# Designs tried in a protein design run: peptides against a protein of PDB entry 6NYY. Part 30

Target 1, 212 residues: chain A of PDB entry 6NYY
Amino acid sequence: KHFEQAIERVIGGLEKKTQVLQPEEKKTVAYHEAGHAVAGWYLEHADPLLKVSIIPRGKGLGYAQYLPKEQYLYTKEQLLDRMCMTLGGRVSEEIFFGRITTGAQDDLRKVTQSAYAQIVQFGMNEKVGQISFDLPRQGDMVLEKPYSEATARLIDDEVRILINDAYKRTVALLTEKKADVEKVALLLLEKEVLDKNDMVELLGPRPFAEKS
Target 2, 212 residues: chain A of PDB entry 6NYY as posed
Amino acid sequence: KHFEQAIERVIGGLEKKTQVLQPEEKKTVAYHQAGHAVAGWYLEHADPLLKVSIIPRGKGLGYAQYLPKEQYLYTKEQLLDRMCMTLGGRVSEEIFFGRITTGAQDDLRKVTQSAYAQIVQFGMNEKVGQISFDLPRQGDMVLEKPYSEATARLIDDEVRILINDAYKRTVALLTEKKADVEKVALLLLEKEVLDKNDMVELLGPRPFAEKS

## One batch from the design tools (peptide; made by RFdiffusion4, then SolubleMPNN)

Design b1_p11_8_s3 (from b1_p11_8, 8 letters changed)
Fold by OpenDDE base, seed 1:
Structure b1_p11_8_s3 (fold): chain B 212 residues (1-212), chain A 11 residues (1-11)
Amino acid sequence: as target 1 above (212 residues)
Amino acid sequence: ASYSTIGEIEK
C-alpha cells in the first residue's frame, strides 16, 4: 500500500484535493479512464490494471495505473495492444460523447512516439524495412536525417496507417464492450477510485492469465 | 507501472 502510493506520487504527482472539476468535465474524465481500463482488460498484451482513478494528480485529471510486466523485449503485437490501450480514453470520448477533448494529448504523444519507434527504430514495418536510426530528442541539434525525403514521406504515411489501425481496433473493441465501459465509468463517478477487485466484480475475471 | 492519464492543457 505504501509502495503503491509512492509509485503513484512519482508517476502522477500529489493528489490535488483542492481541484474541483465541473460535473461535465468529471464525467468526461470518468469515461476517458474507463476506456483505458476496459481496453486494458480485454487486450491480451496490455498490462494488467492495478488502479483507475478520477481524482486529479499533478497534471492529470484522472489515471489508469497498470502493473508492468518485467520484460525487456517487446513484440509488435504487444506494442499494438499497448497503443490500443493508450488510445482507449480518446476512443471512449468519441463513442460516448461524439466529441473529443484535449485530455488525450499525452496519450497521443505516447502513441506517436511508439509508432515512430516501431517503424524507424525497431524495423517493424515491411514497407520501410529493416532500418534503425535514432529519433531526434528534444534539444538535440537537427541531425541530418539519414534518409531521403521520399523515405520521410513513407515513414509519415506508415506511422499514420499504424496509428489509424490501432485506433480502429480500439473503436471496434470498446464498441463491442460499450456496456462495460459504461459500468466502469458510472462506478468511477460514484467511488472515484477503482481497483482490480472492483473491475473483476464488474466485468468478471480478466480473460487473460495474469503473468505473476 | 504504465500510467495512462487525461491531462490538463499545459498553459
Scores: peptide ipSAE 0.196, ipTM 0.798, DockQ to the pose 0.600
Fold by OpenDDE base, seed 5:
Formats: sequence, structure tokens, C-alpha cells
Structure b1_p11_8_s3 (fold): chain B 212 residues (1-212), chain A 11 residues (1-11)
Amino acid sequence: as target 1 above (212 residues)
Amino acid sequence: ASYSTIGEIEK
């Protein structure tokens, strides 16, 4: 128990017990995190879920904790599933509330960064081709782009396509698993924290081998 | 074992 709490503090920051969300916001957080959890549960290349919580920590209002596989090489398929899992919160909000919130800002940033990296660093886009450029970092001098404006436009277009495809894939998945998302969200609202065993009880065993 | 948090919802 102490060890787990220590890990949670390192990863998620300190628990903010004094932060009280309005019931509607708490509900939004529950469904958002349920979206992440369920997407991760049913995506083959997603990391195994360890814990999901709607207790605020650090800057987050909720979180899903996973056991990542130690790996140095990522496939395009793995990166796509990670994008879909990351979009799970936003998609859940859209499906259940018909509205979106600012809560997905960090998720969208991560997805955007991943999409650009796939296209311009990893050469994973057929139209853009086998190229690898450094992405501008915060604080770096805006160097002249090593490619034409036409290539820049192509990159932008393909990034949007990739993100949109990941979003659509996530919508399809969570629509299919809508009842599961709701089960998780409702139980989160009751217990505030769920572990892998709770998920197994709700959803059955994860259909993929664990990446431990 | 490595641990990570994913899906933090920001304020």
C-alpha cells in the first residue's frame, strides 16, 4: 500500500483532497476517464490498465494508470492504438454528453505531437515519404523549414487525416463499447478508484495478452 | 515494472 502510494505520487503528483468538483464536472471526469480505460482495455497495443481514478492529482482531475511495456521500437499500429486510447476521454464526452470540454487539452497535445512525429520523424506516412526532420521544440529558434511550403501543407493535411482517422476509430470502438464505458463511469462515481480486478468484474478479462 | 499515467484531464 505504501509502495503503491509512492508510485502514484511520483507519477500523478499529490492527491488534491481539498479540490471539490461540482457534480456535473465530476460526472464529466468519470466518463472521460472511463473512455480512456475502456479504449485501453479493447485496444490490442494499448498498455494494460492498472488503475483508473477520478480523484484529482497534480494538474489532473482524473487519471488512468497503466503498466507500460519496456520497449525501444514502436510500430505504426502501436502508435495508432496509443493515439486512440489518448482520444478515449474526448470521445466519451462527445458520445455521452454531446459536448466537449477543455479537459482533453493535454490529450490533444499528445495526439498532435505523436501524429507529427509519425509523419515527419518516423517516415510512417506514404504520401510524405521516408523523411525525418527535427520538430521545433519550445524555446528553439524557429529554423527555416528544410522543406517547401507545398511539403508543409502536405504534412499538415496528413497530420489532420491521421488524427481524424484515430478519432473515428475511437468513436467506433467506444460506440460499440458504450455500455462498458457507462458501467465503468458509474462505478467510478461510486468508488472513485478502480483497479484491474474491478475492470475484469465489469467487462470480463481483457481480450489481449498482458504486456507485462 | 514501469508505471505511467495516461488520460489526465486538465482544469
Scores: peptide ipSAE 0.112, ipTM 0.769, DockQ to the pose 0.287
Fold by OpenDDE base, seed 2:
Structure b1_p11_8_s3 (fold): chain B 212 residues (1-212), chain A 11 residues (1-11)
Amino acid sequence: as target 1 above (212 residues)
Amino acid sequence: ASYSTIGEIEK
């Protein structure tokens, strides 16, 4: 318990117990986090869920915490499932509310960064090819791109395709598991915090063996 | 630990 709290504090910051969300916003947060949680539950290469919370912490209104594997090498399939999990919140909002919010900004940033890295750094796109360029860090004056404008356009197109494919995959998954997302969201609204055991009780055991 | 958050608008 103390260790988990310490990790939560490091990752999410201090609980903002004084921050009261409007009921509609709280509902949005619950379904958003439920989307992350359920996506992570049913994606083979997603990290196992440890905790999901709709208690605001730091700059976050809610969060899903996963136990990362000590992994240094990632496959394209693993990165795709991670993207889908990251898109789970946005997709859940779309499915349940027919509207999207600004809440997914950080998720979209992560997905965007991952997509560019896959295509430009890891050579994981067949059209762009087996190339690797250093992406400018935030604040670095990128004076010249090490590739042509045609390549730049191709990269941008393939990034969009990759993200859209991940999005579609996530939509398909969470549509199939819509009832599970609803169950998780409703339970979050009741308990505010769910752990892995709560998820097992609610959804059954995770269908993928935890690689320890 | 991977952390997914729904966040406040970065003003």
Scores: peptide ipSAE 0.195, ipTM 0.798, DockQ to the pose 0.587
Fold by OpenDDE base, seed 3:
Structure b1_p11_8_s3 (fold): chain B 212 residues (1-212), chain A 11 residues (1-11)
Amino acid sequence: as target 1 above (212 residues)
Amino acid sequence: ASYSTIGEIEK
């Protein structure tokens, strides 16, 4: 318990117990985090869930913590599942509320960065091809793109397609598992913090063997 | 540890 709390403080910052969310916002956070948690639970290449919380910490209103695998090489399939897990919060909001919030901003940034990296750094897109360009870092002079405007448009189109495919996959998954998302969200609203054991009690064992 | 957060809008 003390070790976990220490990790939580390092990763999430101090608990803001004084921050009172309106009940509707707290509900949104619960379903958002439940979306991440359930997506991660049922995606083979997602990292296993360790903890999910709707207690505000630092700048976060809620969080899901995962145990990353010690992995240096990522497949296209693994990157897709990670994108889907990252989209789980936004998708959950759409499914349950029919509206989207600003809460997914960081998630969308991560998904966008991953999609561009897959296409322009890792050569994982067949239409764009086996290319690798450095993404402009914040503050780097916008060097002339080493490709034509036509290629730029193609990249933009393929990024959109990749993100949309990940989104659709996540919608399909969380729609299928809608009852599970609701169970997790409702229990979060009750307990505010869930661990892996709570998830096993709610959903059963994770269908993917933890590669030890 | 990967950490997914729902964030406050930076005002």
Scores: peptide ipSAE 0.172, ipTM 0.785, DockQ to the pose 0.606

Design b1_p11_8_s4 (from b1_p11_8, 7 letters changed)
Fold by OpenDDE base, seed 5:
Structure b1_p11_8_s4 (fold): chain B 212 residues (1-212), chain A 11 residues (1-11)
Amino acid sequence: as target 1 above (212 residues)
Amino acid sequence: SMYSTIGEITH
């Protein structure tokens, strides 16, 4: 328990018990995190869920913690499922509230970074092709792009397509599992923290074998 | 191991 708490502090920061959210905001956080949790639960290549919490930590209002697989190589399918899981919060907000919040800013940043990396670093897009360019780092002088403006436009278009496809996939998944998202969200509002066992009790066993 | 490296926190 002490070790887990130490790891949680390193990753998520200290719990901000003094941060008082309005009931409506707390509800939004619960459904947002439930979206992440349920998406991860039903995506084959997503990491298994360890914990989901709506207790604020660091800059986050809630979080879902996963057990990462020790791997050095990622498939396109794995990256897509990770994108979908990351979009789960935004999608849940849209499904349940018919509105979106700023809460997904960091999620969208991660998704955007992943999409660009897949297309311009990993060569995972057929239209752009087998290319690998360095992405501009924050603070790096934007060196002249090693490709034409036409290629830049193509990259931008394909990034949007990839993100939109991931978004649509996530919408389809969480719409299918809407009742499960609701169950998780409601239990989060009650308990504030759920573990894997709580998820199993709510949703049944995860349909994918945990790769030990 | 119960002490596995924790992955990225999604929020």
Scores: peptide ipSAE 0.026, ipTM 0.673, DockQ to the pose 0.079
Fold by OpenDDE base, seed 1:
Structure b1_p11_8_s4 (fold): chain B 212 residues (1-212), chain A 11 residues (1-11)
Amino acid sequence: as target 1 above (212 residues)
Amino acid sequence: SMYSTIGEITH
């Protein structure tokens, strides 16, 4: 318990027990986090879920915590499933509320960064090809792009395609598993925090072998 | 074990 709390503090910051969300916002957070949790549950290459919480921490209103595999190399398929899991919150909001919120900003940032990295750093796009360029970091002088404007347009197009494909995949998954998302969200609203065991009780065993 | 947090909703 102490170790988990320490990790939670490092990752999410201190619990803001004083920050009371309005019921509608709390509902939005619950369904958002349920989307992440369920997407991660049913995506083969997603990391195993450890904990999902709608208790605000640091700047976050909720979170899903996963145990990453100890790996240094990622496949294209793994990165796609991670993107889908990351989009799970936004997709859940769309499915259940027919509206989107600003809550997915950091998720979208992560997805965007991943998509660009796949295309321009890892050479994982067939149209762009086997290239690797440094992505501009915040504060780096705008280094001249080592590619043409035509290539820049191609990269931008392929990034959009990749993200849209991930989004569509996530929509299909969470639509199929809509009842499971609802179950998780409702239980979150009751308990505020769910662990892996709660998920197993609610959804059954994760359909993928957990690599110990 | 490394832990990752996904789906942080920020203001």
Scores: peptide ipSAE 0.093, ipTM 0.761, DockQ to the pose 0.317
Fold by OpenDDE base, seed 3:
Structure b1_p11_8_s4 (fold): chain B 212 residues (1-212), chain A 11 residues (1-11)
Amino acid sequence: as target 1 above (212 residues)
Amino acid sequence: SMYSTIGEITH
């Protein structure tokens, strides 16, 4: 118990027990985190869920903690599932509330970065081709792009397509598992923190064998 | 550990 709390403090910061969310906002957080949790549960290449919480910590209103695989090489399929898991919160909000919030800002940033990296660094897009360019780091002078404006437009289009494909995949998944998202969200509102065992009790065992 | 956090609006 003490070790888990120490890890939580290192990762999420101190619990902000004084930060009182309005009930509707707390509900939004619960469904957002439930979306991440359920997406991660049912996506083969997503990292296993360890913990999900709607207790505000640091700058976060809620969080889902995953156990990353020690992996050095990522496939296109793995990157897609990671994108879908990352979109799970936004998609859950859309499915349950018919509205989207600013809560997915960091998620969308991560998805955007991943999509660009796949297309312009890893050469994973057939239309753009097997190219690899360094993405400008924040603060680097935007050096002249080593490609034409036409290529820039193509990259932008293919990034949108990739993100949209991930989004659609996530919508399909969480729509299919809508009842599971609801169960997780409601239990989060009750317990505020769920672990892997709670998820197994609620949803059954994760359908993918944990690669030991 | 990958953490997904729903965060406050970073202005």
Scores: peptide ipSAE 0.108, ipTM 0.768, DockQ to the pose 0.545; fails the geometry check
Fold by OpenDDE base, seed 4:
Structure b1_p11_8_s4 (fold): chain B 212 residues (1-212), chain A 11 residues (1-11)
Amino acid sequence: as target 1 above (212 residues)
Amino acid sequence: SMYSTIGEITH
């Protein structure tokens, strides 16, 4: 418990006990976080869910905490499932509310960064090929791209395709598991914080072996 | 951000 709280403070910042959300916003957060939680639960290569919360922390209104795997090598499949898990919040909002909010901005940023990295750093795209370029770091002057404008357009197109594929996969998953997302969201609205045991009680055991 | 996942390894 103390270790988890320490991680939460480091990653998520301090709890904002003074931040009061309107009921509709709180509902949106609950379904958003439920989307992350359920996606992570049913994606084989996602990290195990540790905690999901709709208590505001730092700049966040809610969060899903996962137990990261100590690994240095990631497969394309693992990166895809991580993208899907990251999209789970946005997808849940779309499925349940038919609208999207600004809440997923950080998730979309992460997904975008991952997609670009897969294509231009890890050589994981067949059309772009087995190339590796350094991505501009924050604060780096936009140096001339080491590739043509045609290649830039190709990269951009393939990034969109990859993100869209991840999005569609997430839509399919959370549509299939829509009732589970609802259960998690409703329980979040009641308890504000769920742990792994709550998820097991609600959804059954995670269908994938946790690598200890 | 309004929503976040924590404990993730970012690439």
Scores: peptide ipSAE 0.051, ipTM 0.715, DockQ to the pose 0.134

## One batch from the design tools (peptide; made by RFdiffusion4, then SolubleMPNN)

Design b1_p12_1_s1 (from b1_p12_1, 9 letters changed)
Fold by OpenDDE base, seed 4:
Structure b1_p12_1_s1 (fold): chain B 212 residues (1-212), chain A 12 residues (1-12)
Amino acid sequence: as target 1 above (212 residues)
Amino acid sequence: MFSSSTEAIVRP
């Protein structure tokens, strides 16, 4: 318990019990986080869900917490499923509300960073090829790109394709599991915090064996 | 530890 709370504070910051969300915003957060949770539940290479919460912490209005495997090497498939899980909130908003919010900005940043890394650092794109460039770190003046404008355009296009593919995959998954997303969202609105056991009770056992 | 969160934007 104390260790888990310490981890939660490191990840989410301090609980802001004083932030009163409007009911509609709280509903949006619940469905957003339910999207993450359900995507992570049904994606083979996603990390197992530990907790999902709609209690605001720091700048976060809600969060899904996963137990990452101690892994040093990632496959393209693993990175894709992580992207899909990260898009789960945005996709859930689209499916249930027919509108998108600013709530996914951090998720989109992560997805964007992952997509660029896959293409320009890990050589995981066939069109760009087996290349690896250092991405500018935050604060580095990139004076000159080590590639042509044509390559820059190609990279940008392939990043969009990769993100769109991940998005479409997530839409397909959460559309199939729409009832499960709703169950999780409704239970979140009731309990505000769900753990793995709540998810098992609600959805059944995760279909992928947790490699312990 | 991986977390996904809904981020609040303080609108001006």
Scores: peptide ipSAE 0.247, ipTM 0.831, DockQ to the pose 0.099
Fold by OpenDDE base, seed 5:
Structure b1_p12_1_s1 (fold): chain B 212 residues (1-212), chain A 12 residues (1-12)
Amino acid sequence: as target 1 above (212 residues)
Amino acid sequence: MFSSSTEAIVRP
């Protein structure tokens, strides 16, 4: 208990008991977080889910907490599944509400950063090729891009393709698992916090063995 | 105590 609370404080900040969301916003958060949780549950290369919460913390209205593996190398497949998991909230909102909210802004930022890194830093795109350029950090003088405008356009196109592919994969997954997303969302609205055991009771065991 | 650095997707 104390250890978990300490981790939660480090990750999410202090619990905002005073932030009263409207019922419709709370419902949106529940389905959003359920989308992340279910995507992470059914994606092979996603990190194991530890906890999902719709209790606001710091700037966050909800969160899903995962146990990352200690690894120094990431495969393209791992990065894709992480992108899909990160898109799970946005996709859930689209599937259940037919509308999207600003709640996915941080997710989209992470997905965008990951997509660019895969293409221009990790050389993971066949069309762009085996290149590695440092992405300008926020505040670095935009040094002249070490590539042509044609290459810039190609990068932008391939980033969009990668993100769209991850999005489509997530839509397919959460559409298949739509009933599971709803179960998780409804239980979140009841309990506000779910752990791994709650998820196992609700969805069954995660289909992928936790690679120790 | 391995502080497992948990990555939380914190949603704003």
Scores: peptide ipSAE 0.037, ipTM 0.726, DockQ to the pose 0.089; fails the geometry check
Fold by OpenDDE base, seed 3:
Structure b1_p12_1_s1 (fold): chain B 212 residues (1-212), chain A 12 residues (1-12)
Amino acid sequence: as target 1 above (212 residues)
Amino acid sequence: MFSSSTEAIVRP
């Protein structure tokens, strides 16, 4: 109890008891977070879900918390599943509401950063090739790119392809699991916070053995 | 602003 509350304060900040969301916004948050949770549940290389909440904390209106694996090396498949999990909120909004909100801004930033890193830092794209460039850090003068404008265009195209592939994969998954997303969202609206045990009760055991 | 997070648990 005290440990969980401490983690919640560190990750989410202080609970904003005064921020009452309108019912429609609360519903949007519930389905958004359910999308993250269900995507993470059914993606083999995603981190295991620990908690999902629609209680506003700090700047967040909701969150999904995962237990990261202690690993230093990431495969292309692991990075893709992480991208899909991160897109789960946006995809859930699209599937259930036929509209998208600004709620996915941070998710899209993370996905964009991951896609660029895969292509220009990790050499994981066949068209761009086995190259590694440092991405400009926030605040570094954009020095002349060490590659041509043609290469820049190629990178931009391949980033879009990678993100779109992750998006399509997530759409396929959450469409297949649409009823599970609904179950999680409805229970979130009732309880506001779900743990791993609640998810097991709703969805059954996670289909992937937790590699300790 | 509407925002959610997919966050890793920072293990102490």
Scores: peptide ipSAE 0.105, ipTM 0.718, DockQ to the pose 0.242
Fold by OpenDDE base, seed 1:
Structure b1_p12_1_s1 (fold): chain B 212 residues (1-212), chain A 12 residues (1-12)
Amino acid sequence: as target 1 above (212 residues)
Amino acid sequence: MFSSSTEAIVRP
C-alpha cells in the first residue's frame, strides 16, 4: 500500500480529490486512458499494464501505469510499440468522438522525443543513416547543428513519417479492438480505477506471455 | 516507470 502510493505520487502526483471534471470531460479521459490500456494490452513489445485510472492526479486527469521491463537496450520494434501505446489515447479520442483534445500533449511530446531520438541518436533510420548526435537539452545553448539544412529537412520528414506510421498502426489496432476499448472505458466510468485483473476479466489473458 | 496521462491545461 505505502509503496504503491509512493509510486503513484511519483508518476501522477498527488491525487486531486477536489478536482471535479464535467461528465463529458470525464468520458473523454475514460476513453483516452482506455485507448492507452488496450493498445498496451495487444502490442507485443508494450510494457504490461498494471493500473489505469481516471482519478485526477497532479496535472494528469487520468493515467495508465505500466510495469516496465528491466532492460537497458531497446529494439526498434519495442520503441515503435511504445510509440503506438503512447498514441493510444489520441487515437481513441478520434475513433470514439471524431475530435481530438489537448489531453494528448504529454503523449505527443514523448512520441516526438522518441522519434527524434531514434533517427538522430540511435541511427535507426535508413535514409538518415548511422549517425548519432546529442539532442539539445533544456537550457543548453542550441549549438550549431552538426548537419546541413538539407539533413535537417530530411530528419524532420523522417520523424513525421515515423510518427505517422505509428499513428496508423495504432488506428488499425484500436479500430480492430474498438469494442474492447469501449468495455474498458465504460468500466472506468463506473470504477474509476482498474487493475490488471479487471483487464483480464474484460479482455481475457494478455495474448503475450509475461516474461516472469 | 512508464505512464501515459491525459494532461490538464493549466489555465494561466
Scores: peptide ipSAE 0.242, ipTM 0.829, DockQ to the pose 0.096

Design b1_p12_1_s2 (from b1_p12_1, 7 letters changed)
Fold by OpenDDE base, seed 4:
Structure b1_p12_1_s2 (fold): chain B 212 residues (1-212), chain A 12 residues (1-12)
Amino acid sequence: as target 1 above (212 residues)
Amino acid sequence: SFSSSTEAVVKP
């Protein structure tokens, strides 16, 4: 309890008890977070879900919290599943509402950063090749890119391809699991907070063994 | 810890 609350404060900040969402916005948040939760549940290389909440904290209207894995090495497959999990909210909104909101901005930022890192830092793209360049940090002077404009265009194209592939994978998954997303969303609207046990009761045990 | 969140654009 105390440890979880400490992590929640670090992740989401303090609960904003005064932030009243309109029912339709709260519904959007519930389905968004349900998308994250279900994607994380059914992706092999995703981190195990600890908690999902639609109680606003700081700038967040809701959140899904995952058990941190102490890992220093990431596979391409792990990074892809993490991208898919991160896209789960946006995809859920698309599937259930046929509209997208600004709520996924942070998720899209994370996905974008991950995609660029995979391509230009980790050498994980076949077309760009086994190269590694430092990404400009926030506040670094725009140093001349260590590659041509043609390579820049290639990188941008491959980033879009990677994100689109992750998006399509997430759409396929959450479409298959649409009923599960609905169950989680509805239960979130009722309870506002779900833990791993609620998810097990609702969806059954996570199909992947938790790496001890 | 990894978290995904729905971000509010308009802060009340």
Scores: peptide ipSAE 0.239, ipTM 0.809, DockQ to the pose 0.101
Fold by OpenDDE base, seed 3:
Structure b1_p12_1_s2 (fold): chain B 212 residues (1-212), chain A 12 residues (1-12)
Amino acid sequence: as target 1 above (212 residues)
Amino acid sequence: SFSSSTEAVVKP
C-alpha cells in the first residue's frame, strides 16, 4: 500500500480530489484509458500493464501504467506496437463515441516523435533509406536541414504513412476487442482503479508470456 | 485540460 502510493505520487502527482469531472467527461476518460489498457494487453511487443486509473492526478485525468522492458535495442515491430498502444485512447474514443477529444494530445506528440525518430534517426524506412540525422532539440537553432526539400517532403509523407498504419492496426485491434474495451471502461467507472489482476479477471491471462 | 498518460514504471 505505502509503496504503491509512493509510486503513484511519483508518476501522477497528488490525487486531485477536488477536480470533479462531469459524468460524460469521466466516461470519456474511462473509455480512453481502457483503449490504452486493452491495446497494451493484446499487443505482443507492448509493455505489460500494471495499473489503469481514471482518478485525476497532477495534470492527467487518467493514466495507464506499464512495466517497461529492460531493453537497450528496439525493433521496428516493438516501436510499432508501442505506437499502437499509445494510440489506443484516441482509437477507443473514435470507436465508442464517434468523436475525438483533446485528451490524446500528449499521445499524438509521442507517436509523432517516435515516427520521426524511426525514419530520420534509426533508418527504419525503406524509401527514406539508411539515414540518421539528429532531430532538432527544443531550443536548438533550426540549422539548415542536412537534406533537400524533396527529402523533407518524403520524410513527412512517410511519417504520415507510419502513423496511419499504426492507427489502422489499433482500430482493427480495438474493434476486434471492442467488448473487452467496454468491460474495462465500465469497471473503471465503478472502481476508478484497476490492476493487472482485475484485467486478468476481465480478459483472461495476457496472451503473451511475460518474459520473466 | 483533458489528458491521459501512458507511463512506464519508474523502477525505484
Scores: peptide ipSAE 0.101, ipTM 0.690, DockQ to the pose 0.241
Fold by OpenDDE base, seed 5:
Structure b1_p12_1_s2 (fold): chain B 212 residues (1-212), chain A 12 residues (1-12)
Amino acid sequence: as target 1 above (212 residues)
Amino acid sequence: SFSSSTEAVVKP
């Protein structure tokens, strides 16, 4: 208990009991977080879900907590599944509400950063090729890009393709698992916090063996 | 065990 609370404080900050969300916003958060949770549950290379919550913490209105593997090397497949999991909230909102909210801003930032890193730092795109450039950090003088404007356009196009592919993959997954997303969302609205055992009871065991 | 959270909804 104390250790879990300490981890939760490090990850999410202090619970803001004072943020009263309107019922409609609370519902949006529940379905958003359910999208993350279910995407992570059914993606092989996603980190195992530990907890999902719709209790606001810090600046977040909800969160999904995972147990990351200690690894120094990431495959393209792992990065894709992480992107899909990160898009799960946005996709869930689209599927269930037919509208999108600003709630996915940080998710989209993470996805965008990951996509650019895959293409220009990790050399994971066949069209761009085996290149590795430093991405300008926030506040670094935009030094002249070490590549042509044609290459810049190619990078931008391939980033968009990668993100769109991840988005489509997530749409396909959460559409297939739509009933599971709804079950998780409804249970979140009831309990506000779900753990791995709640997810197993609700959805069955995760299809992928936990690599111990 | 390092736990990561995905923060979903951020206030604008």
Scores: peptide ipSAE 0.147, ipTM 0.786, DockQ to the pose 0.126
Fold by OpenDDE base, seed 1:
Structure b1_p12_1_s2 (fold): chain B 212 residues (1-212), chain A 12 residues (1-12)
Amino acid sequence: as target 1 above (212 residues)
Amino acid sequence: SFSSSTEAVVKP
């Protein structure tokens, strides 16, 4: 209990018991978090879901918490499935509401950062090739890019392609699993917090071995 | 731990 609460504080900040969302916003959060949860459930290389909550914490209105694998190396496939899981909230909003909200800002930031890192740090793009350079950090002097403007355009194009591919993959998955997303969202609206056991009861066992 | 979250926009 205390350790779990400490982890939750590190991830989401302090629980804002006083923050009351309007019912429509609460519904949006529930479907958003359900999208993350279900995407993570059915993606092989996603981390196992530990908890999903629509109780506001810090700046978060809800969260899905995963148990990361202790790994130091990531494959391209793992990074893609993580991107898809991260897009799950945005995709769920689109599928269920036909509109998108600002709630996915942090998710999109993470996806963008991952896509750039894959292309320009990890050399994981065939068109850009086996290149690795540091991404400018906030506060670093704008060092001259170690590549041409043509390469900059290529990088930007390949980042968009990678993100769009991840997005399309997530749309396909959550469309197939639409009923599962709805089940999770509805149960979130009732319980506000779901754990792994609730997910197993609702969706059945995760189709991938946890100990991989 | 990896977390995804719905972020609140604080209007300035």
Scores: peptide ipSAE 0.241, ipTM 0.813, DockQ to the pose 0.095

